Peptides against a protein of PDB entry 5D63. Designs and how they scored, part 98

Target 1, 292 residues: chain A of PDB entry 5D63
Amino acid sequence: SLRRGIYHIENAGVPSAIDLKDGSSSDGTPIVGWQFTPDTINWHQLWLAEPIPNVADTFTLCNLFSGTYMDLYNGSSEAGTAVNGWQGTAFTTNPHQLWTIKKSSDGTSYKIQNYGSKTFVDLVNGDSSDGAKIAGWTGTWDEGNPHQKWYFNRMSVSSAEAQAAIARNPHIHGTYRGYILDGEYLVLPNATFTQIWKDSGLPGSKWREQIYDCDDFAIAMKAAVGKWGADSWKANGFAIFCGVMLGVNKAGDAAHAYNFTLTKDHADIVFFEPQNGGYLNDIGYDSYMAFY

## One batch from the design tools (peptide; made by RFdiffusion4, then SolubleMPNN)

Design b2_p17_3_s4 (from b2_p17_3, 12 letters changed)
Fold by OpenDDE base, seed 5:
Structure b2_p17_3_s4 (fold): chain B 292 residues (1-292), chain A 17 residues (1-17)
Amino acid sequence: as target 1 above (292 residues)
Amino acid sequence: SRLARMEERMEAFIASL
């Protein structure tokens, strides 16, 4: 089954993603097909899928930017019914906002069925143009129509997945203790992570013995990412991934504080030096503590 | 002991870069 998480949802037939028009929080805002740029934050095209307890394969889909939910207008079963953003809650009982999401017959893409109407989210005519209509449409689970097939590109990790990535890294001290702060994390592209670093003022910050040294830089970066998250997204129930580590060198005579994030495939961590904005596979320290 | 390990870590960190 589809896991709880943040997804970029891409059509299986054309290079178009499910987009909340202008990221507007207004009720009735159209959800449309729109082009996207790989390996970037597509601001209006990220959806938090929250599984409904005791309802198999059924989710709400919250737009990360607007904080509104994917909604089938009036829950109508008519082909061509508008799919819009609408105010809601993660565990709503409103069938207009409940979506059964399961693998299509091709085993790779998903279909998105409205729980109430049993119609499917459809990129009308497979139109690849920006602003193309997305609507509820009649269909079946086994039908091969690419207009109703969607790739769910996972943009987040669970705390367990992050923990597993850390555990695979060779630069972890035998005494390591990790402290998990949240349950689900949006993983940023390095370009975005770097931009947050730049905007924080850290590139111009002066290292000063003890009073503003490695731990201050690392915590300042964590704080900057946290603030960026709060200022950028209206949805709740997730965090932005930015870890802090404390590490000791091989000689055991020096310690350092630094940041880390996840690689694009979410399988590994990469170290980030907040004093210079560098990404490193080996920062020269083994981590004995992390929080993220 | 846990305390001894914590103390060792703290001493190492105080000497941080």
Scores: peptide ipSAE 0.056, ipTM 0.638, DockQ to the pose 0.084
Fold by OpenDDE base, seed 3:
Structure b2_p17_3_s4 (fold): chain B 292 residues (1-292), chain A 17 residues (1-17)
Amino acid sequence: as target 1 above (292 residues)
Amino acid sequence: SRLARMEERMEAFIASL
């Protein structure tokens, strides 16, 4: 029942996340337990789960930063076998990189079983220290051991979920047309979104009649986010969420171009004014066109 | 016509901020 998406994967017993050490793309890089900061981009701790067609509940796990995949060393069934980053592809047939992910017996956490060896991803001894060993270990689906139970915090939305969030917003015009550009979107914290805006040079850009006005600002922000995504992550198969809207005011005598992103819970959109970096629930316009 | 409505919206957009 796990959906395709980007996840932050946290241990159910201690405040530790699955971390690719130093975000290295080298084959054999250790995957370890590491501390994390809530509501931030945990750069080495984001994993794209790609479901394998016609294989129930089975995924590859690609590290967003390195572009490498979670790999059980030699596919060994021995307890204590290293789990590492290794080069691969999203739809590989290599059983070392195939993971069956299903709910644990508690109904809230997941267990991660290697498809070939049938061993489970284990935070060895439940060690909460940075750099703690993560290994393949013997277990069962019904066992309550928190060393093998993981919370999957979804950090992305599908295009359908984004579409639904837009449809719920009261500031959409009756003539609205939306255009979906990608299938899955990493949703950024506002702090990161704002930093991209600052780094783009837009805060220092001067509004000029027609030649550099609202549409230029909105498109420049979209381009800045796209470039940030390409420069920051080595994994493929996802985008960074940043929308562009065209809107009309209530009187119907003025139009504006602006950006939008998703709220923290991914249920709603929030408008972003690229001319001043402000976030607004109501920008004073109803959108008749969007692309994202 | 649909085209006329689109043109009207474009004019409103161009006239705006």
Scores: peptide ipSAE 0.050, ipTM 0.635, DockQ to the pose 0.083
Fold by OpenDDE base, seed 2:
Structure b2_p17_3_s4 (fold): chain B 292 residues (1-292), chain A 17 residues (1-17)
Amino acid sequence: as target 1 above (292 residues)
Amino acid sequence: SRLARMEERMEAFIASL
């Protein structure tokens, strides 16, 4: 079954993603097929899938940028019915905004069925052009039509998955204690993470004994990422991944504060030095405390 | 004790660069 998370949703037949046009929060904004760039933030193409309690395989899909929800216009079962962004809530009972999402017959892609109409989200004619129509269309779970098959590329991690990634890292001290601050985290590409660091003013910040040292740099980076998240996205119920660690060196005679994020495959962590903007697999310290 | 370990970690961190 599909788990709660943030997804980039890509057509199985052509290189097109489900896009909320212009990221607009207006009711009735078209959802369309649009090109995407791998390993970047595709701003209007990120969707938070929230599972509905006690309704098998059924979700709302919230656009991260607009904070609006995928909506089948009037809940109509007619082929070609518009799919739009519309105001809503994560746990709505409105069947226009409830989507049953299960594996297709190929076992890799998903199909997205409207709960009420039983029609499927369809990239009309498999059109790969920007702005191509996405609509509700008749279909079945077992047919192989790529117009109705979608890859769900997961762009986030749960707190449990982040915890597991940390636990796999060899640079964790035996006395380690982690503190989880949120439930779901959007994982940024390093380029975006670095840009936030640059925009924070940290590259020009002066190290000063005790008054502005390693802990101040690490906390300032986390604060900058938090603010970037709040300023960039209208959806709620997720955070931006940026951890803070306290570590001790192998000799046990020096301590340091630093940041960390997740690798592209979300399986491991990578350390980030906020004093110079460097990414390291080994920062020279073993973490005895983290919060993220 | 857990408290003692926390105290030791804080002292080590205060000495950080």
Scores: peptide ipSAE 0.048, ipTM 0.639, DockQ to the pose 0.086
Fold by OpenDDE base, seed 1:
Structure b2_p17_3_s4 (fold): chain B 292 residues (1-292), chain A 17 residues (1-17)
Amino acid sequence: as target 1 above (292 residues)
Amino acid sequence: SRLARMEERMEAFIASL
């Protein structure tokens, strides 16, 4: 079954993603097919899938940017019914905004069925052009039509997955204690993470003994990422991944505070030095504490 | 002791870069 998380949803037939047009929060904003750039933040194309308790394989889909929800217009079962962004809530009972998401017959892609109408999210005519219509359309679960098949590329991690990634890292001290602050985390590309670092003013910040040293840099970076998240996205129920670690060197005579994020495949962590913006697989310290 | 370990870590951190 599909896990709770943030997804980039790509058509199985053409290089087009499910896009909320202009990221608008207005009710009735068209959801359309649009081109995307791999390994970047596709701002209008990220969707938080929230599973509905006690309803098998059924979710709401919240656009991260707008905070609005995927909505089948009037819940109509007519082929060609518009799919739009509309105000809603994560655990709504409105069948216009409830989507059953299960594997297609190919075992890799998913189909997205409206809970009420039983029609499927369809990239009309498989049109790869920007702004191509996405609509509810008749179909079946076993059909191979690529217009109704979607790859769900997971862009987030759960707290448990983050914890597992940390536990696999060789630079963790035997006394390590982690503190989880959120449940689901959007994982940023390094380029975006670096841009947040640049925009924070940290590159121009002066190291000063005790009064503005490693811990201040690390906390300032986390605060900058938090603020970026709050300012960039209207959806709730997730955080932006940015950890803080305290570590001790091998000699045990020095400690450091630094940041970390996840690798592209979400399997490992990479250390980030907020004093210089560097990414490192080994920062020279073993972490005895983290919060993220 | 757990407290001793915490103290040692804090001392090491105060001496941090």
Scores: peptide ipSAE 0.051, ipTM 0.638, DockQ to the pose 0.086

Design b2_p17_4_s1 (from b2_p17_4, 11 letters changed)
Fold by OpenDDE base, seed 3:
Structure b2_p17_4_s1 (fold): chain B 292 residues (1-292), chain A 17 residues (1-17)
Amino acid sequence: as target 1 above (292 residues)
Amino acid sequence: SLEELDQLHATKIVKFE
């Protein structure tokens, strides 16, 4: 079954993603096919899938940027019915905004069925052009039509997945204690993470004994990421991944504070030094505390 | 140990690189 998380949703037939046009929060904003750039934040093309309790394989889909929800216009079962962004809530009972999402017959892609109408999200005619119509359309779960098949690329991790990634790292002290602050985390590309670091002013900040040293740099970076998240996205129910660690050196006579994020495949962590903006597989310390 | 780490922090021995 599809896990709760943030997804980039790409058509199985053509290089087009499900896009909320202009990221507008207005009711009735068209959802369309649009080109995307791999390994970047596609701002209008990220969707938070929230599973509905006690309803198998059924979700709401919240656009991360606008905070509005995927909505089948009037819940109509007619082929060609518009799919739009519309105000809503994560656990709505409105069948216009409830989507059953299951694997297609190919076992890799998913189909997205409206819970009420039983029609499917369709990239009309498989049109790869920017702004191509996405609509509800008749279909069946076993059909092979690529217009109704979608890849769900996970852009986030659960707290459990993050915890597992940390546990796999060899630079963790035997006395390590981790503190999880949120449930789901958007994982940023390094380029975006670095840009937040640059915009924070930390590159020009001077190290000063005790008054502005490693812990101040590390906490300032986390604060900058948190603010960036709040300022960038209107959806709720997720955080931006940026951790803080305390570590002890090999000799056991010195400590350091630093940041960390996740690798592209979400399987491992990478250390980030906020004093110089470097990414390191080994920062020279074994972490005994983290919060993220 | 945690006690040793507490002592380390009490002395504010933090490595700058």
Scores: peptide ipSAE 0.150, ipTM 0.748, DockQ to the pose 0.493
Fold by OpenDDE base, seed 5:
Structure b2_p17_4_s1 (fold): chain B 292 residues (1-292), chain A 17 residues (1-17)
Amino acid sequence: as target 1 above (292 residues)
Amino acid sequence: SLEELDQLHATKIVKFE
């Protein structure tokens, strides 16, 4: 079963992702195939999948950028029916915006079936060009047609997954207490994380005893990420991952405040020093507190 | 221990890097 989360949805046949054209929030904005760049933020191509309670394998798909939802035009079962962005809500009862998502016959990709029409999201003709039509199309769950098969690459982690990643890190103090602030977190590429850091002004900030020291840097970074998230995305129901930690050194005579994020595979954390923008596997401290 | 950590914070011993 597909978990709640943010996904980059890529065609199984060609290097094309499901893209909301221009990231527009206008009703009826075409959803199209578009090229993507791995390990980057593909702004118009991220979708929050929200599972519908008591409806097996059924979701709404909210475009992260626009805050609008994947919508089968008029819920029509006709092949070639447009799939568009449209205003909606996460737990709508509108069948035009309800999608049953299950594994395809190949066991790795998914098919996306409209709940009402029973047609499938189809990259028409498997066209890899930017702007290629995505439409509802007749099909079956068992068909091997790559036009209707999609890889769901998860770009977010649940709070539980983040907690697990922290727990497996060797630089956690025995007295560690973690405080989870949200339920789902978009994990940023380091390049994006670094850019936020740069834009925050922290690279030019001067360390000053107590008045602007490590805790101020770490909290400022988290604040910058939070603001970036709020300014960048119109969808709700998720946060941007950026943790704050307090740690003690091995000697037990010094403490430090720093940030952390998750590795690309989401399995581990990496420490981030907001005073110099460095990523470290070992920051020289054992964390005894975190909030994220 | 947490008590020791509290004491550390009470002294505001923060390592600059």
Scores: peptide ipSAE 0.162, ipTM 0.772, DockQ to the pose 0.497
Fold by OpenDDE base, seed 1:
Structure b2_p17_4_s1 (fold): chain B 292 residues (1-292), chain A 17 residues (1-17)
Amino acid sequence: as target 1 above (292 residues)
Amino acid sequence: SLEELDQLHATKIVKFE
């Protein structure tokens, strides 16, 4: 079953992703196929899947950028019915915005069925061009038509997954205490994370004893990421992953504050030094506290 | 130990890179 999370949704047949045109929040904005760049933030192509309680395999899909929801126009079962962005809520009862998402017959891709109409999200004619029509279309769960098969590439982690990644790291002190602040985290590519760091002004900040030292840098970075998230995305119910850690050196006579994020595969953490923008597998400290 | 960590914080012993 599909987990709650943020997904980049890619067609199984052609290199096209489900895109909310121009990221517009206007009701009726077309959802279209569009090219994407791997390992980058595809701004209009990220979708928060929220599972509906007591309705098996059924979700709302909120566009991260616009804050609007995938909507089958008028809930029509007619082939070719437009799929658009439309205002909504995560736990709506509106069948126009409820999508049953299950594995296709190939066991890797998913199909997206509208709960009400029972039609499927279809990249019409498998068109790989930017702006290609995505529509509701008749189909069955067992069909192999790639027009209706989608890869769900998870771009986020749950707090539990983040916790597990931390626990696997060898540079965690025996007294470690972690404090989880959110439930779901968009994991940024390092390039984006670094850009936020640059834009924060931290590269030009001067280390000063106590008055602006490691803890100030680390907290400033987290604040910058938080602000970036708030300014960039209209959807709610997720955070941007950026942790703060306190660590002690091997000798036990010095401590440091630093940041951390997750690796590309989300399985491990990587340390980030906000004083110089470096990513390190070993920052030289054993972490005894984190909040993220 | 936690006590040792508390002491580090009490003395503000911070190492920077």
Scores: peptide ipSAE 0.166, ipTM 0.759, DockQ to the pose 0.523
Fold by OpenDDE base, seed 2:
Structure b2_p17_4_s1 (fold): chain B 292 residues (1-292), chain A 17 residues (1-17)
Amino acid sequence: as target 1 above (292 residues)
Amino acid sequence: SLEELDQLHATKIVKFE
């Protein structure tokens, strides 16, 4: 079963992703195939999949950038029916915006079926060009047509997954206590994380005893990431991953405050020093408290 | 221990590097 989360949705046949054209929030904005750049924020190509309670394998798909939802125009079952962005809600009963998402016959890709029409999201003719039409099209779950098969690349982690990643790290103190602040987290590439750090003014901030020391740097970084998230995305129901940790050194005679994020595969954490912008597998402290 | 950690915070022993 597909988990709640943020996905980059890529065609199984050609290097094209499901894209909300220009990230527009206008009703009827075309959803199209578009090229993408791996390991970057593909701004108009991120979708929050929200599972519908008591309806098996059925979701709404909210575009992160626009806050609008994937919508089959008029719910029509005709082949070639437009798929657009449209205003909606996460738990709508509108069948135009309800999508059953299950594994295809190849066991790795997914098919996306409209709940009402029973047609499938189709990259028309497998066109790899930017702006290629995505439409509802007749099909079956067992067909091998790559035009209707999609890889769901998960771009977020749940709070439970983040907790598990922390628990796997060897630099966690025996007295560790974590505090979870949100439910789902978009994980940023390091390049984006670093850019937020640069834009925050922290690279030019002066360390001052007590009044602006390690805890101030770490909290300022988290605040900067939070503001970046709020200013960048119109969708709700997720946060941007940026943790704060307190740690004690090996000798037990010094403490430090720092940040952390997740590795590319989301399996581990990496420490971030907000005083110099460095990423480290070992920051020299064992973490005894975190909030994220 | 938690008591030792509390003591670190009470004395504001922070390592800067």
Scores: peptide ipSAE 0.152, ipTM 0.754, DockQ to the pose 0.499

Design b2_p17_4_s2 (from b2_p17_4, 10 letters changed)
Fold by OpenDDE base, seed 5:
Structure b2_p17_4_s2 (fold): chain B 292 residues (1-292), chain A 17 residues (1-17)
Amino acid sequence: as target 1 above (292 residues)
Amino acid sequence: SLEELDELYKTKIVKFE
């Protein structure tokens, strides 16, 4: 069963992802197949899947960038019906924007069926070219046609998953207290995380005793990530992952404030030193407090 | 205790390149 989250949706047959053309928020903006680059943001190709209460396996799909929703034009059951971005809400009753998403016959990919029309999201002719048409098309759940099979690569973590990742880390103090601020977090590639750090001005910031020291750096980084998120994405209902930790050294006579993010597989955390932009598996401290 | 942790934090060692 597909969980609430942010997904990069890739065709099972060709290296093409579901892309909202130009990330436009205009009603009727085409959703198309487009190439993607692994381990990058792929700005127009991220979709927040929001499960509909009391409707099994049914979701709205909100484009993270535009804040608009995947929409089957006029809800038509005709093969070749355009799939577009359109204004909407996460819990809409509009069947044009309701999608039943379940595993395909191969057990790995998913099929995306419009709730009303019962047609499927189809990469027309399996066209791998940028801008290839994505449309509603007739099909069945058991059909093996890769044009209608999609990998849902999860790009976010729930607060519970983040909590679990932290708990697995060996550098957590026995008195650790974690405070969860949001429910779902987009996990950034390190390159993006670093760029935010650079753009924040922190690389040029001077450490000053107490007035601007480790806690200021760590909080400034989190603030920068938060602002980046707000400025970059129009969708709501998620945050950008960036944690703040307080830790104590092994000797128990010193402490530090630092950041952390998640590894690519979302299974572990990696520490980030906002004073120099370094990523470390061991920052030299055991965390006794975090908020994220 | 929280007080002990707070005191530890006040003794923070900061790394800076």
Scores: peptide ipSAE 0.036, ipTM 0.644, DockQ to the pose 0.659
Fold by OpenDDE base, seed 2:
Structure b2_p17_4_s2 (fold): chain B 292 residues (1-292), chain A 17 residues (1-17)
Amino acid sequence: as target 1 above (292 residues)
Amino acid sequence: SLEELDELYKTKIVKFE
């Protein structure tokens, strides 16, 4: 079954993603097909899938940017019914905003069925143009029609997935203690992570003994990422991944505070030095504490 | 010291709510 998380949802037939037009929070904003750029933040094309308790394979889909939800207009079963952004809540009982999401017959893509109407999210005519209509359309689970098949590319990790990635890293001290601050984390491309670092003012900050040293740099980076998240997204129920670690060197006579993020495949962590903006597989310390 | 760390910290994950 599909896990709770943030997804970039791409059509199986053409290079088009599910896009909330202009990222608008207005009720009735069209959801459309739109081109995307791999390995970037596609601002209007990220969706938080929240599973509904006790309803198998059924979710709400919240647009990260607008904070509004995928909504089948009037819940109509008529082919061609508009799919729009609309105000809602994560655990709504409104069938216009409830979507059953299961694997298609090809075993890799998903189909998105409205819970009430039993119609499917359809890229009308498989149109690859920007602004192409996405609508509810009749269909079946076993059909091979690519207009109704979608790849769910996970853009986030759960706290459990993050802790597993940390546990796989060879630079973790035997006394390691981790503190999980949130449940789901959007993982940023390094380019975005670096830009936040640059905008924070840290590149121009002066190291000063104790009063502004490694821990201050690391926490300032964490704070900058947090603020960026709050300022950028209207949806709730997720955080931006940026960790802080405390580590000790091999000799056991020096400690350091630094940041870390996840690799593109989310399987491993990479260390980030906030004093110089460098990414490293080995920062020269073994972590005994982390919070993220 | 590493000995002190061993006494203060143990390998575990704590989740904040």
Scores: peptide ipSAE 0.026, ipTM 0.534, DockQ to the pose 0.056
Fold by OpenDDE base, seed 3:
Structure b2_p17_4_s2 (fold): chain B 292 residues (1-292), chain A 17 residues (1-17)
Amino acid sequence: as target 1 above (292 residues)
Amino acid sequence: SLEELDELYKTKIVKFE
């Protein structure tokens, strides 16, 4: 079953993603096919899938940018019915905004069926052009039509997944304690993470003994990421991944505070030094505490 | 320089557990 999370939803047939046009929060904003750039933040193309309790394989899909929800216009079962962004709630009972998402016959892609109409989200004619119509369309779960098959590229991790990634890292001290602050985290590309760091002013900040040293840098970075998240996205129910760690050196006579994020595959962590903006697999310390 | 590295990566000797 599909896990709760943030997804980039890509057509199985052509290099197009499900895009909320202009990221607009207006009711009735078209959802369209649009090109995307791998390994970047595709701002209007991220969707938070929230599973509906006690309804198998059924979700709402909230556009991360606009905070609006994927909505089948009037819940119509007619082929060609518009799929739009519309105001809603994560656990709505409105069948216009409830989507059953299950594996297609190929076992890799998913189909997205409207709960009420039983029609499927369809990239009309498999059109790869920007702004191509996405609509509800008749179909079956077994059909192989790529117009109705979608790859769900997971862009977030749960706190448990983050915890597991940390646990796999060889630079964790035996006394390590982790503190989880949120439940679901959007994982940023390094380029975006770095840009936030640059915009925070930290590159120009001066290290000063005790008053503005390693912990201040690390916390400032986390604060900057948090603010970036709040300023960038209208959806709720997720955070932006940026951890803070405290570590001790091998000699045990020095401690350092630093940041960390996740690798692209979300399986491992990478350390980030907020004093110079560097990414390292080994920062020279073993972490005994983290919060994220 | 080593001095610059030292400055950049200065740490505390205090630990929290």
Scores: peptide ipSAE 0.051, ipTM 0.593, DockQ to the pose 0.125
Fold by OpenDDE base, seed 1:
Structure b2_p17_4_s2 (fold): chain B 292 residues (1-292), chain A 17 residues (1-17)
Amino acid sequence: as target 1 above (292 residues)
Amino acid sequence: SLEELDELYKTKIVKFE
């Protein structure tokens, strides 16, 4: 079963992702196939899948950038019906925006079926060109047609997954208390995380005893990431992952405040020093408190 | 909770660098 989360959705046959054209929030904006760059933020190609209560394997798909939803035009079952972005809500009852998503016959990719029409999201003719048509098309769950098979690359973690990643880290103090601020987190590539850090002005900030020291740097970084998230994405129901930790050294005579994010595979945390922009597996402190 | 977070943040148990 597909978990709630943010996904990059890639065609199983060609290197093309489901893209909301120009990231436009206008009703009727075409959803198209488009090339992508691995391990980067593909701005118009991220989709928040929200499971519908009491409807098995059924979701809305909200474009992260535009805040609009994947919509089968007029809910038509005709092959070639346009799939567009359209205004909506996460728990809509509109069948045009409800998608049943289950594993394909190959056990790795998914198929995306419109709940009402029972047609499938199809990369028409398997066209790998930018702007290729994505449409509703007739099909069955057991067909092997790669035009209708999609890999769901999860780009986010739940709060529980983040908590688990922290718990397995060796640099956590026995008195550790963690505080979860959100339910789902987009995990940024380090390059993006670093760019936010640079744009925040922190690289030019001066350390000053107590008045602007480690905790100020760490909180400023979190604030910068929060603002970046709010300014970059129109969808709701998720946050950008950026943690703050308080740690104590082995001697117990010094403490530090710092940031952390998740590794690429989402299984572990990596520490981030907001005073110099460095990523470290060991920051020299054991965390006794975190919020994220 | 935010309230618990606030209380913890206000309290430094050791010197921060």
Scores: peptide ipSAE 0.119, ipTM 0.607, DockQ to the pose 0.157

